# Designs tried in a protein design run: peptides against a protein of PDB entry 4Y8H. Part 112

Target 1, 222 residues: chain A of PDB entry 4Y8H
Amino acid sequence: TTIVGVKFNNGVVIAADTRSTQGPIVADKNCAKLHRISPKIWCAGAGTAADTEAVTQLIGSNIELHSLYTSREPRVVSALQMLKQHLFKYQGHIGAYLIVAGVDPTGSHLFSIHAHGSTDVGYYLSLGSGSLAAMAVLESHWKQDLTKEEAIKLASDAIQAGIWNDLGSGSNVDVCVMEIGKDAEYLRNYLTPNVREEKQKSYKFPRGTTAVLKESIVNICD

## One batch from the design tools (peptide; made by RFdiffusion4, then SolubleMPNN)

Design b2_p28_5_s3 (from b2_p28_5, 24 letters changed)
Fold by OpenDDE base, seed 3:
Structure b2_p28_5_s3 (fold): chain B 222 residues (1-222), chain A 28 residues (1-28)
Amino acid sequence: as target 1 above (222 residues)
Amino acid sequence: MEEIRKRLLEANAAIRAARAAAIAATLA
């Protein structure tokens, strides 16, 4: 997996690759690694697929209840705290590594969470097996005061570095853009750089292609 | 409130069912 987050002037972008694996086997070529916690709070997940999905849905449900109870829009720091406390309680046995991002009434936010419940803050972040490939691109090309378009490009270039150089990453780039004062823009398969070419030959052979070398009829009943 | 609790229970049941199928898959 390669997941990234990048802050820009008026919001935050997250991106992910779309490969799922089972050891050396590609289990899914086009899985979704971007999860909605609330309408304007999204996360990207690495680690155990079941744990990333389950923990984000659980916290998403609790954030909805908290928002209704407080009569307020949900905050990214509230989602961060709920995720952190849940993961820490399970001492790293829930294999979820998350980049959490969003916009709320206090502004735009970008955080990471590790399975043991530690959290980081940054203007750009990467996680997963492709994180070093992504970070090499981020460290080389990140600048202050990015535009929306520059941040989407930087995030997608960082994911592509994972797709091309990490065995655990592959297929497509998914993007989610969260801009202040707008709805979240989820761009499923924003880039599809691995479309398979048309097959040069048909694998459907005519009947009789396999020659019968010998035939024998044997009566088995006396 | 009752409708939201029902949605939460249904979502949690769906998560448990999906978990059984997806435990072996990793997002490495």
Scores: peptide ipSAE 0.020, ipTM 0.285, DockQ to the pose 0.027; fails the geometry check
Fold by OpenDDE base, seed 1:
Structure b2_p28_5_s3 (fold): chain B 222 residues (1-222), chain A 28 residues (1-28)
Amino acid sequence: as target 1 above (222 residues)
Amino acid sequence: MEEIRKRLLEANAAIRAARAAAIAATLA
């Protein structure tokens, strides 16, 4: 997996690759690794697929209840704290590594969470097996005051570095853009750089295409 | 031949389901 987050002047973008693996096997070529916690708070997940999905859904439900109870829009820091406390309680046995990002009434936010419940903050972040490949691109091209378009490009270039250089990463780039004052924009398969070539021919042949050169009937009972 | 393909597809689906249940897909 390669997952990234990048802050820009008026929001935050997260991106992910779409390969799922089971050891050396590609299990899914086009899985979704971007999860919605709330309408304007999304996360990207690495580690155990079931754990990333389940923990995100659980916290998403609790954030909705909290929002209703407090009569306030969900905050990224509330989701961060709930995720952190949940993961810490399970001492890293829930294999979720998350980049959490969003916009709320306090502004735009970008955080990471590890399975043991540690958290980081940054203007750009990467996680997963492709994180070093992604970080090489981020460190080379990140600057202050990125535009939305520059941030989407930087995030997608960082995911592509994972796709091309990490065995655990592959296929497509998914993007989610969270801009202040707008709805979240989920761009499923924003880039599809690994489309297979069209098959040159049909490999279905009619019966009789292969000639029978010899036939023999052998009785196997005495 | 069709039945063997169906059984292989079902066995592969069962192995995929059992592997999906047993091997937590790593979002590597």
Scores: peptide ipSAE 0.033, ipTM 0.349, DockQ to the pose 0.019; fails the geometry check
Fold by OpenDDE base, seed 4:
Structure b2_p28_5_s3 (fold): chain B 222 residues (1-222), chain A 28 residues (1-28)
Amino acid sequence: as target 1 above (222 residues)
Amino acid sequence: MEEIRKRLLEANAAIRAARAAAIAATLA
């Protein structure tokens, strides 16, 4: 997995690759690693796919209840606190590594969470097996006061570094853009750089290409 | 290879344009 987050002048972008793996096996070529916690708070997940999905749904439900109870829009720091307390309670046994980002009445936010419940803050972050490939791009090209378009490009380039150089990453780039004063833009398969062309040769042969040399029908009841 | 890259870039642009029009439906 390669997941990234990048802050820009008026919001935050997160991005992910779309490969799921089971050891050496590609389990899914086009999985979704971007999860909605609330309409304007999204996260990217690395680690155990079931744990990332389940924990984000649980906290998403609790954030909705909290929002209704307080009559307030959800805050990214509230989601962060709920996630870290939940993960810490399970002492790293919930294998969720998250980049949590969003916009709320206090501004734009970008955080990371590790499975043991530690949290980081930054203007740009990467997690997953492709995180070093992504970070090489981020460290080379990040600047202060990015535009929305520059941040989307930087995040997409960082994910592509994971796609091309990390065995655990591949296929497509998903993007979610959260801009202050706008709805979140979820760009599923924003880039699809790995569409396989049609094979030049067919492996379908006419019937009879391999001759039947012998046939036997045996009744097992006689 | 360059022609394949060009076709992929064009296809990506078309997909992005189509999804931009359907963002509300994808968030439901």
Scores: peptide ipSAE 0.007, ipTM 0.174, DockQ to the pose 0.018
Fold by OpenDDE base, seed 2:
Structure b2_p28_5_s3 (fold): chain B 222 residues (1-222), chain A 28 residues (1-28)
Amino acid sequence: as target 1 above (222 residues)
Amino acid sequence: MEEIRKRLLEANAAIRAARAAAIAATLA
């Protein structure tokens, strides 16, 4: 997995690859690793696919209830706190590594969470097996005051570095853009660089293509 | 299957081009 988050001047972008693996096996070529916690708070998940999905759904439900109870829009820091406390409770046994991002009445936010419940903050972040490949791109091309378009490009380039260089990453780039004052823009399969082209050759050969080098007739009844 | 793959490739290329154009239009 390669997941990234990048802050820009008016919001935050998260992106992910779309490969799921089971050891050496590609289980899914086009899985979704971007999860909605609330309308304007999304996360990207690495680690155990079931755990990332389940924990984000659980916190998403609790964030909705909390929002209704407080009569306030959901805050990214509330989601962060709920996620880290839940993960810490399970001492890393819930294999969820998350980049949590969003916009709320306090601004734009970008955080990471590890399975043991530690959290980081940054202007750009990467997680997963492709994180080093992604980080090489981020460190090379990140600048202060990115535009939305520059941030989408940077995030997409960082995910592509994982797609090309990490065995655990592959197929497509998914993007979610969360801009202040706008609805979240979920760009499923924003890039599809690995579409299998039509096979140029037929593997159907006419009868007789294989030469008979030797024939032997054995009478079984003599 | 090959026809479906061709159509998918063309559709994906069109979607990428449309997204790139939309991003460029927002920058303009």
Scores: peptide ipSAE 0.000, ipTM 0.185, DockQ to the pose 0.015

Design b2_p28_5_s4 (from b2_p28_5, 23 letters changed)
Fold by OpenDDE base, seed 3:
Structure b2_p28_5_s4 (fold): chain B 222 residues (1-222), chain A 28 residues (1-28)
Amino acid sequence: as target 1 above (222 residues)
Amino acid sequence: SAEIEARRLAANAEVRARLAAAIAAVAA
């Protein structure tokens, strides 16, 4: 997995790859790793897919109930605190690593949470098995006062670095953009770098065009 | 500070309006 978050001048973007693995096997090429906590608060999940989904759904439900009860838009810091407290109680037994981002009445926010409940804050963050490759791109190309378009590009380039350099990361890039004063934009499959363009030329070679240079029959005897 | 407060009030009004609409839809 490669997940990233990038702040820009008027909001925050998060991005993720879409590869799911079971050991050495690619189980799903189009797994969703971006989760909605609330309409304007999203997270990217790394670690055990079941744990990240279960935790984000639980906190999402609690944030919704809290928002309804208080008649207030949910705060990113409230989601962060609920996630942190939940993960800390399990002391890393829940395999969820999260980048939490969003916009609320106080502005735009970007945080990370580790499985044991530690938190970090920054203008750019990366987590997952591809995080080192992603961070190299972020550290090299991040600047202050990014535009929305520059931040989307930077996040996408960082995810692609993870896809190319990490066996645990791959397939497509998902993006979620949270801009102050706008609705969140969830861009599922924003990039599809591994889509084999159907070769416009079907090279239908007739049978027999390639000479069989060597045939080896291996009898697999039981 | 004033802009943040204005956004907070507008956001809270939107949440209340959505809640009222949801309650009305369930009661109908």
Scores: peptide ipSAE 0.013, ipTM 0.322, DockQ to the pose 0.013
Fold by OpenDDE base, seed 1:
Formats: structure tokens, C-alpha cells, sequence
Structure b2_p28_5_s4 (fold): chain B 222 residues (1-222), chain A 28 residues (1-28)
């Protein structure tokens, strides 16, 4: 898995690869690793896909109920705190590593959460088995005051670095853009780098096109 | 703003260090 988050001048973008693995096998080529907590708060998940999905759904439901009860728009820090408390309660038995991002009335936010409930903050973050390859791209190309388009490009380039350099990462790139004052833009399969264009040429050679270069008859019976 | 930026850059460096350590631990 490769997941990234990048802050830009007016919001935050998260991105993920779509490969799911079970040991040495690719179990799913198009796994969704971006999860909606609320309309403007999303997370990217690394680790056990089932744990990540279950945790994010639970916190999403709790955030919705809290928002309705308080008549307040959901806060990214509230989602972060609920996720942190949940993961800490299970003491790392839940295999969920998360990048949590969103926009709220206080601005744009980007956080990470580790399986034991430890949290970090940054302008750019990467997690998963491909995170080093992604981080190399982020460190090389991140700058202050990124535009939306520059941030999407940077995030997608970072995921592609993970796809090309990590066996646990692959297939497509998903992107979610959360800009202040706008609806979240979920771009499922934003890039499909492994979709080989159907080779326009049929490689069906007619029978007999292979030249026999050498024929040797070996008697197998002494 | 400069102090907030400095804290975020420091946090990014810490995450890089933790990731490097985690990868090294898995590779060992």
C-alpha cells in the first residue's frame, strides 16, 4: 500500500494506490483505500483493509451523530480524536494506519494515525509499504503555497512512485480533494497506469510463421 | 505563521524518521 496526503493553499488532497495483497498474491487490483468519514473529512487507509473500513465507518457514524446533536459541522480534529481513542483502546490489535484529512470551519487539516493511536501532523505525509518511494517524491517536489493542481500532481506522482517501486502497491491511483468552501471531489481511478492500451496489432501470427531453425532427432531408447 | 511552518516541517522530519525505523525493523 501507498497512501499520501498533501496540503495546498486552499485545502488538502489525499491519494492511494488500489492494490490489495494477501501474502504474495494480489487479492484485488482495484481496492478502495480512500474512505469518507464525513462529506468533507476523508481518510486513506494502510494495513488490514477490513480493519480500516470498519474503524472509519464507526467513526463516521459517531461524527454524524455528534454533528446532528451539537448542530456543528464536523471537525477533522474530532474525527482524529475518536480514531486515536479507538485505536489506542485496541493497543495495536487493529491493523489500521491512517492519513486523515479534511476541511472544516477552522480550515484545512492533515494528520496521520498509527495502529497504537499515535498521531502526527504535516504539510505532506506518506504511509504504507510504498511510503519511502512516495516520500522521496514528496521531499523532492513539495513547496509552500501549492495550487490545487500542483498538489494533485504531487500526490499522484508520489503514489506512482510507490506503485513502481513497491510490490505491495500497484494498479490505479485514487484521489480525494478537499478544498475550503467546496464539496469534496473524489476521483476514483484518477490514474490507471497499469491499463495497457489494447495493442491495436493482433499478435495472432498465422500457423507456420515460426521458422524451424534446427531439428534434432534424439533416440531416447538405448 | 513561520512558527507553525517550522513545527510542521519538524513533524514531517519525525514521521520520516519513524518510517525509516519501521522499515528497518521489518527488514531485520
Amino acid sequence: as target 1 above (222 residues)
Amino acid sequence: SAEIEARRLAANAEVRARLAAAIAAVAA
Scores: peptide ipSAE 0.000, ipTM 0.211, DockQ to the pose 0.123
Fold by OpenDDE base, seed 4:
Structure b2_p28_5_s4 (fold): chain B 222 residues (1-222), chain A 28 residues (1-28)
Amino acid sequence: as target 1 above (222 residues)
Amino acid sequence: SAEIEARRLAANAEVRARLAAAIAAVAA
């Protein structure tokens, strides 16, 4: 898994690869690792997919209830605190590592949570088995005052670095953009590097062109 | 191998080009 978060001038973007592995086996090529906690608060999950999904759903439900009772838009820090308390209670027995991001009336936020409930904050974050490769890209190319487009590109480049350098990461790139004053944009399969483009051009090689006798399709994601 | 890296670089360039095109299409 490679998950990243990047703050930009007016919001935050998170991104993830879509490979799910069970040991050496690719279990799913299109696993969703971005989870909605609330309409404007999303997280990216690393570790055990089931634990990540379960915890985010639980917190999402509680945040929704809290929002309804308070008549307020949910805050990222509230989600963070609830996630932190939940993960800490289980002292790492829940295999969930999260990047939590969103926008609320106080602004844009980006946090990470480790399985034992420790938290970090930054302008850019990466987690998962591909996190080192992703972080190398982030550290090299992050700047202050990123535009939305620059942040999406940076996040996508970081995920791609993870995909290329980590066997546990691969397939597609999912992106979620949370911009202040806008609805969250969940871009499922934003990049599909392995989607076989429909052979637009039948290269009808003229008679006499050397037949490619051996096509080795290296599926970079297999 | 150098060939695998070259293929990765090429694939990355293609993805970047698609990204650029997608961004341009949204901005148009």
Scores: peptide ipSAE 0.000, ipTM 0.177, DockQ to the pose 0.021
Fold by OpenDDE base, seed 5:
Structure b2_p28_5_s4 (fold): chain B 222 residues (1-222), chain A 28 residues (1-28)
Amino acid sequence: as target 1 above (222 residues)
Amino acid sequence: SAEIEARRLAANAEVRARLAAAIAAVAA
């Protein structure tokens, strides 16, 4: 898995690859790793797919209830605190690593949560088995005051670096854009870099390219 | 490399300050 988050001038972008693996086998080529906590708060999940989904659904439900009771728009810090407390309670037995991002009345936010409940904050973040490859791209190209388009490109390039360099990452790139004053824009399969291109070259060698050095016929009598 | 790291540290400090302000505003 490769997941990233990037802040831009008026919001935040998260992105993920879509490969799911079961040991050495690619189990799913189009796994969704971006999850909605609320309309304007999304997370990207790394680790065990079942754990990330279960945690995000639970917190999403609780945030929705809290929003209804308070008559307030959900806040990213509230989602962060609930996720942190949940993961900390289980002391890493839940194999979920999350990038949590969104917009709320206080602005745009980008956080990460580790399986044991520790949190980090930054203008750009990466998690998962492809995180080092993604971070190399982010550190090289991130600047202050990114435009929406620059941030989408940077996040997508970082995910692609994970796809190319990590066996646990692959297939498509999903993107979610959360801009202040707008609805969240979920771009499922924003990039499909591994769509089977027409083979530009045939690697079929003609018959006879390998010389037969010796043939022996053995009659196996019944 | 040093410039990239300095920029990263400065940016992260700003984000942490904004987070602290946002948390304070929620608690309030």
Scores: peptide ipSAE 0.008, ipTM 0.341, DockQ to the pose 0.025

Design b2_p28_7_s1 (from b2_p28_7, 13 letters changed)
Fold by OpenDDE base, seed 3:
Structure b2_p28_7_s1 (fold): chain B 222 residues (1-222), chain A 28 residues (1-28)
Amino acid sequence: as target 1 above (222 residues)
Amino acid sequence: RPRASPSDLSEEEKEEIRKKALEWYKSL
C-alpha cells in the first residue's frame, strides 16, 4: 500500500494506490483505500483494508451523529481523536494505519494515525509499504503555496513512485480533494498506469500535465 | 451514497447513523 496526503494553499489532497495483496498474491487490483468519514473529512487506509473501512464507517457514523446534535460541521480533529481512541483501544487487533485529512470551519488539516494510536501532523505525509518511495517524491517536490492542481499532481506522482517501487502497491491511483469552501472531490481511478516495471531510473517526472486516463468524480455535498 | 449535511439527512438516515453508533459503542 501507498497512501499520501498533501496540503495546498486552500485545502488538502489525499491519494492511494488500489492494490490489495495477500502475501505475494494480488487479491484485488482496484481496492478502494480512500474512505469518507464525513462530506469534507476523508481518510486513506493502510494495513488491513477491511479493518480500515470498518473503523472509518463507525467513526463516520458517530461524527455525523455528533454533528446532528450539535448543529456543527464536523471537525477533522474530532475525527482524529475518535480514530485514535478506537485504534488505541484495540491495540494490534485493528491493523489500520491512516492518513486523515479534511476541511472544516477551522481550516484544512492533515494527520496520520498509527495502529497504536500515535499521530503525526504535516504538510505532506506518506504511509504504507511504498511510503519511502512516495516520501522521496514529496520531499523533492513539495513547496509552500501549492495550487490544487499542483497538489493533485504531487500526490499522484508520489503514489506512482510507490506503485513502481513497491510490490505491495500498484494498479490505479485514487485521489480525494478537499478544498475550503467547496465540496469534496473524489477522483476514483484518477490514474490507471500500466505498471511497466520501469527500472529505478531517476523519474524526472516531466512537468507535463499527466493525462488522466480514467476519472470518476463524485461530488460530496455537505 | 454521498453524505449530506446533517440538516439534509432523512429520518431513516439518522436512524442508520444511530444504529451504527450503537454498534460502535458495543464494540468498545
Scores: peptide ipSAE 0.018, ipTM 0.372, DockQ to the pose 0.014; fails the geometry check
Fold by OpenDDE base, seed 1:
Structure b2_p28_7_s1 (fold): chain B 222 residues (1-222), chain A 28 residues (1-28)
Amino acid sequence: as target 1 above (222 residues)
Amino acid sequence: RPRASPSDLSEEEKEEIRKKALEWYKSL
């Protein structure tokens, strides 16, 4: 697995590979590792996919209820705290690590949670078996005041580095963009590097342009 | 497919989750 998060000038991007492995075997080529907690708060999960999904559904439901009762938009730090407490309580049973990101009335946020309950804060983060390769890209190319487009590119390049350098990572790249004042943009299979495109007409993209192969924007309207 | 929104849960399911969350919170 390779998961990354990147803050940009007006929000945060998270990205993940889609490979699921069982030992040396690729069990699923298109496993979804990005999960919605609330409309503007998402997480990227690594470890047992089923555990991550169950946890994020529980937390999402609780946050939604809390938001309804308080008449307040969900906060990323609330999601972080609930996830941390849940993972800590079930420490040893849930081998999950997460990137938690989103936008709320206090701004944009990017956090990581380790299975043992530690949390990190940063402008860019990577986790998973491909995290070293991803981090090399992030450290080399991250700068202050990234645009949305630059952050998406950086996150996707980092995931691709993980895919190329880690046997446990691969298949496609999923991206979720959370920008302040906008709906979250979930880009399922933003990159599909292993799909041999049928010979689309040779649009000579200049060297260094990652072709967006398939963009599926799911507008999560409130 | 994106996860079912908690809004897709029945009120009974939401209440059960709330109870579990409260029990969890009390156990902390």
Scores: peptide ipSAE 0.019, ipTM 0.399, DockQ to the pose 0.015; fails the geometry check
Fold by OpenDDE base, seed 5:
Structure b2_p28_7_s1 (fold): chain B 222 residues (1-222), chain A 28 residues (1-28)
Amino acid sequence: as target 1 above (222 residues)
Amino acid sequence: RPRASPSDLSEEEKEEIRKKALEWYKSL
């Protein structure tokens, strides 16, 4: 998995790859890793996809109910706290990491949550097995005062770096744009890069890594 | 106000943001 978040002038962008793997097998080429908590608050999740979706739906429902009762727009920090508490409750049984982002009356926000419950704040973040490759792109090209278009490009380039450099990441790029004063824009399959079969460059696997010699992609046709 | 870059936020400012977030959560 590769997930990223990037703040821009008037909002925040999150992006994710769409590969789901079960061990050496690509289980799904089009897994959705971006989840809506509220209309203007989204998260990017990694780990057990089913668990992340269920948790985000539960938190989303609670936040929406609270928002209705209080007549207040949901806050990103509330979603963050609820997610953190949930992850903490499972004390590492949920090997999940999340990027939480959104817009609220206090502005635009970008956070990350690690499986052990730590939280980070930044202008740009990356998580997942492809996060190092993504971060290299973000660090190289991030600047202050990004436009929406520049932020989308930067986020998508960072995800692509993960796709190209991480076997756990691949297929398509999903994007969600949360701009202040606008509805969230969910761009499912924003990019469909033809995964060039990485030429088996002799990746010298570190000693002890079993080279997967044959990847059989079983298309489970429904 | 120009949005301060999170990188420009002091640890104190980050902690204030966290405290405000916690206070908001406690008010829920």
Scores: peptide ipSAE 0.015, ipTM 0.322, DockQ to the pose 0.025; fails the geometry check
Fold by OpenDDE base, seed 4:
Structure b2_p28_7_s1 (fold): chain B 222 residues (1-222), chain A 28 residues (1-28)
Amino acid sequence: as target 1 above (222 residues)
Amino acid sequence: RPRASPSDLSEEEKEEIRKKALEWYKSL
């Protein structure tokens, strides 16, 4: 697994690879590791996808209830505290780690939670078996006042570094963008580097023409 | 059944969970 978070000028981006392995076997090439806690608070899990999902659903339900009772938008710190308590109490032995990120009335936030209960705060974070390779990219290219687009690219590049350098990471890149004042943008399979693109018909592009890959945004709403 | 608190788990149960977690971690 490789998961990353990157703060930008007006929000936060998280990204993850999609490989799930069972020993030497790739069990799932398209595992979702980004989970919604609330509309504007997401986490990236490195731990059993099932356990992470169950935890995030529980926390999400509790936060939603709390939000309804208080008539306040959910806060990332509240999610962080609940996740930390749950992981420490129930999963401290599992070695699960999470990146928790989001936007709330207090701003944009990026945290990590380790299985032993430590919490880190940063402008950029990486966790997982591919985290060292990802961190090398982040440390090399992170700067203050990143744009949304720069942050998405940086996060994606970091995940790709993890994918290329870690057998436990691979397949696609998922991205979630949480920008202040906007809805969260979940970009499932933002990059699909291992999709054997059908041999693009050898369009003999004239020497010097960079092929612009047409990004078709397929709305999976059907 | 409410998941037993880690304090209520036997050492064997903790070890099984740890093994499952490690197997899972190795899978990631």
Scores: peptide ipSAE 0.017, ipTM 0.387, DockQ to the pose 0.032; fails the geometry check

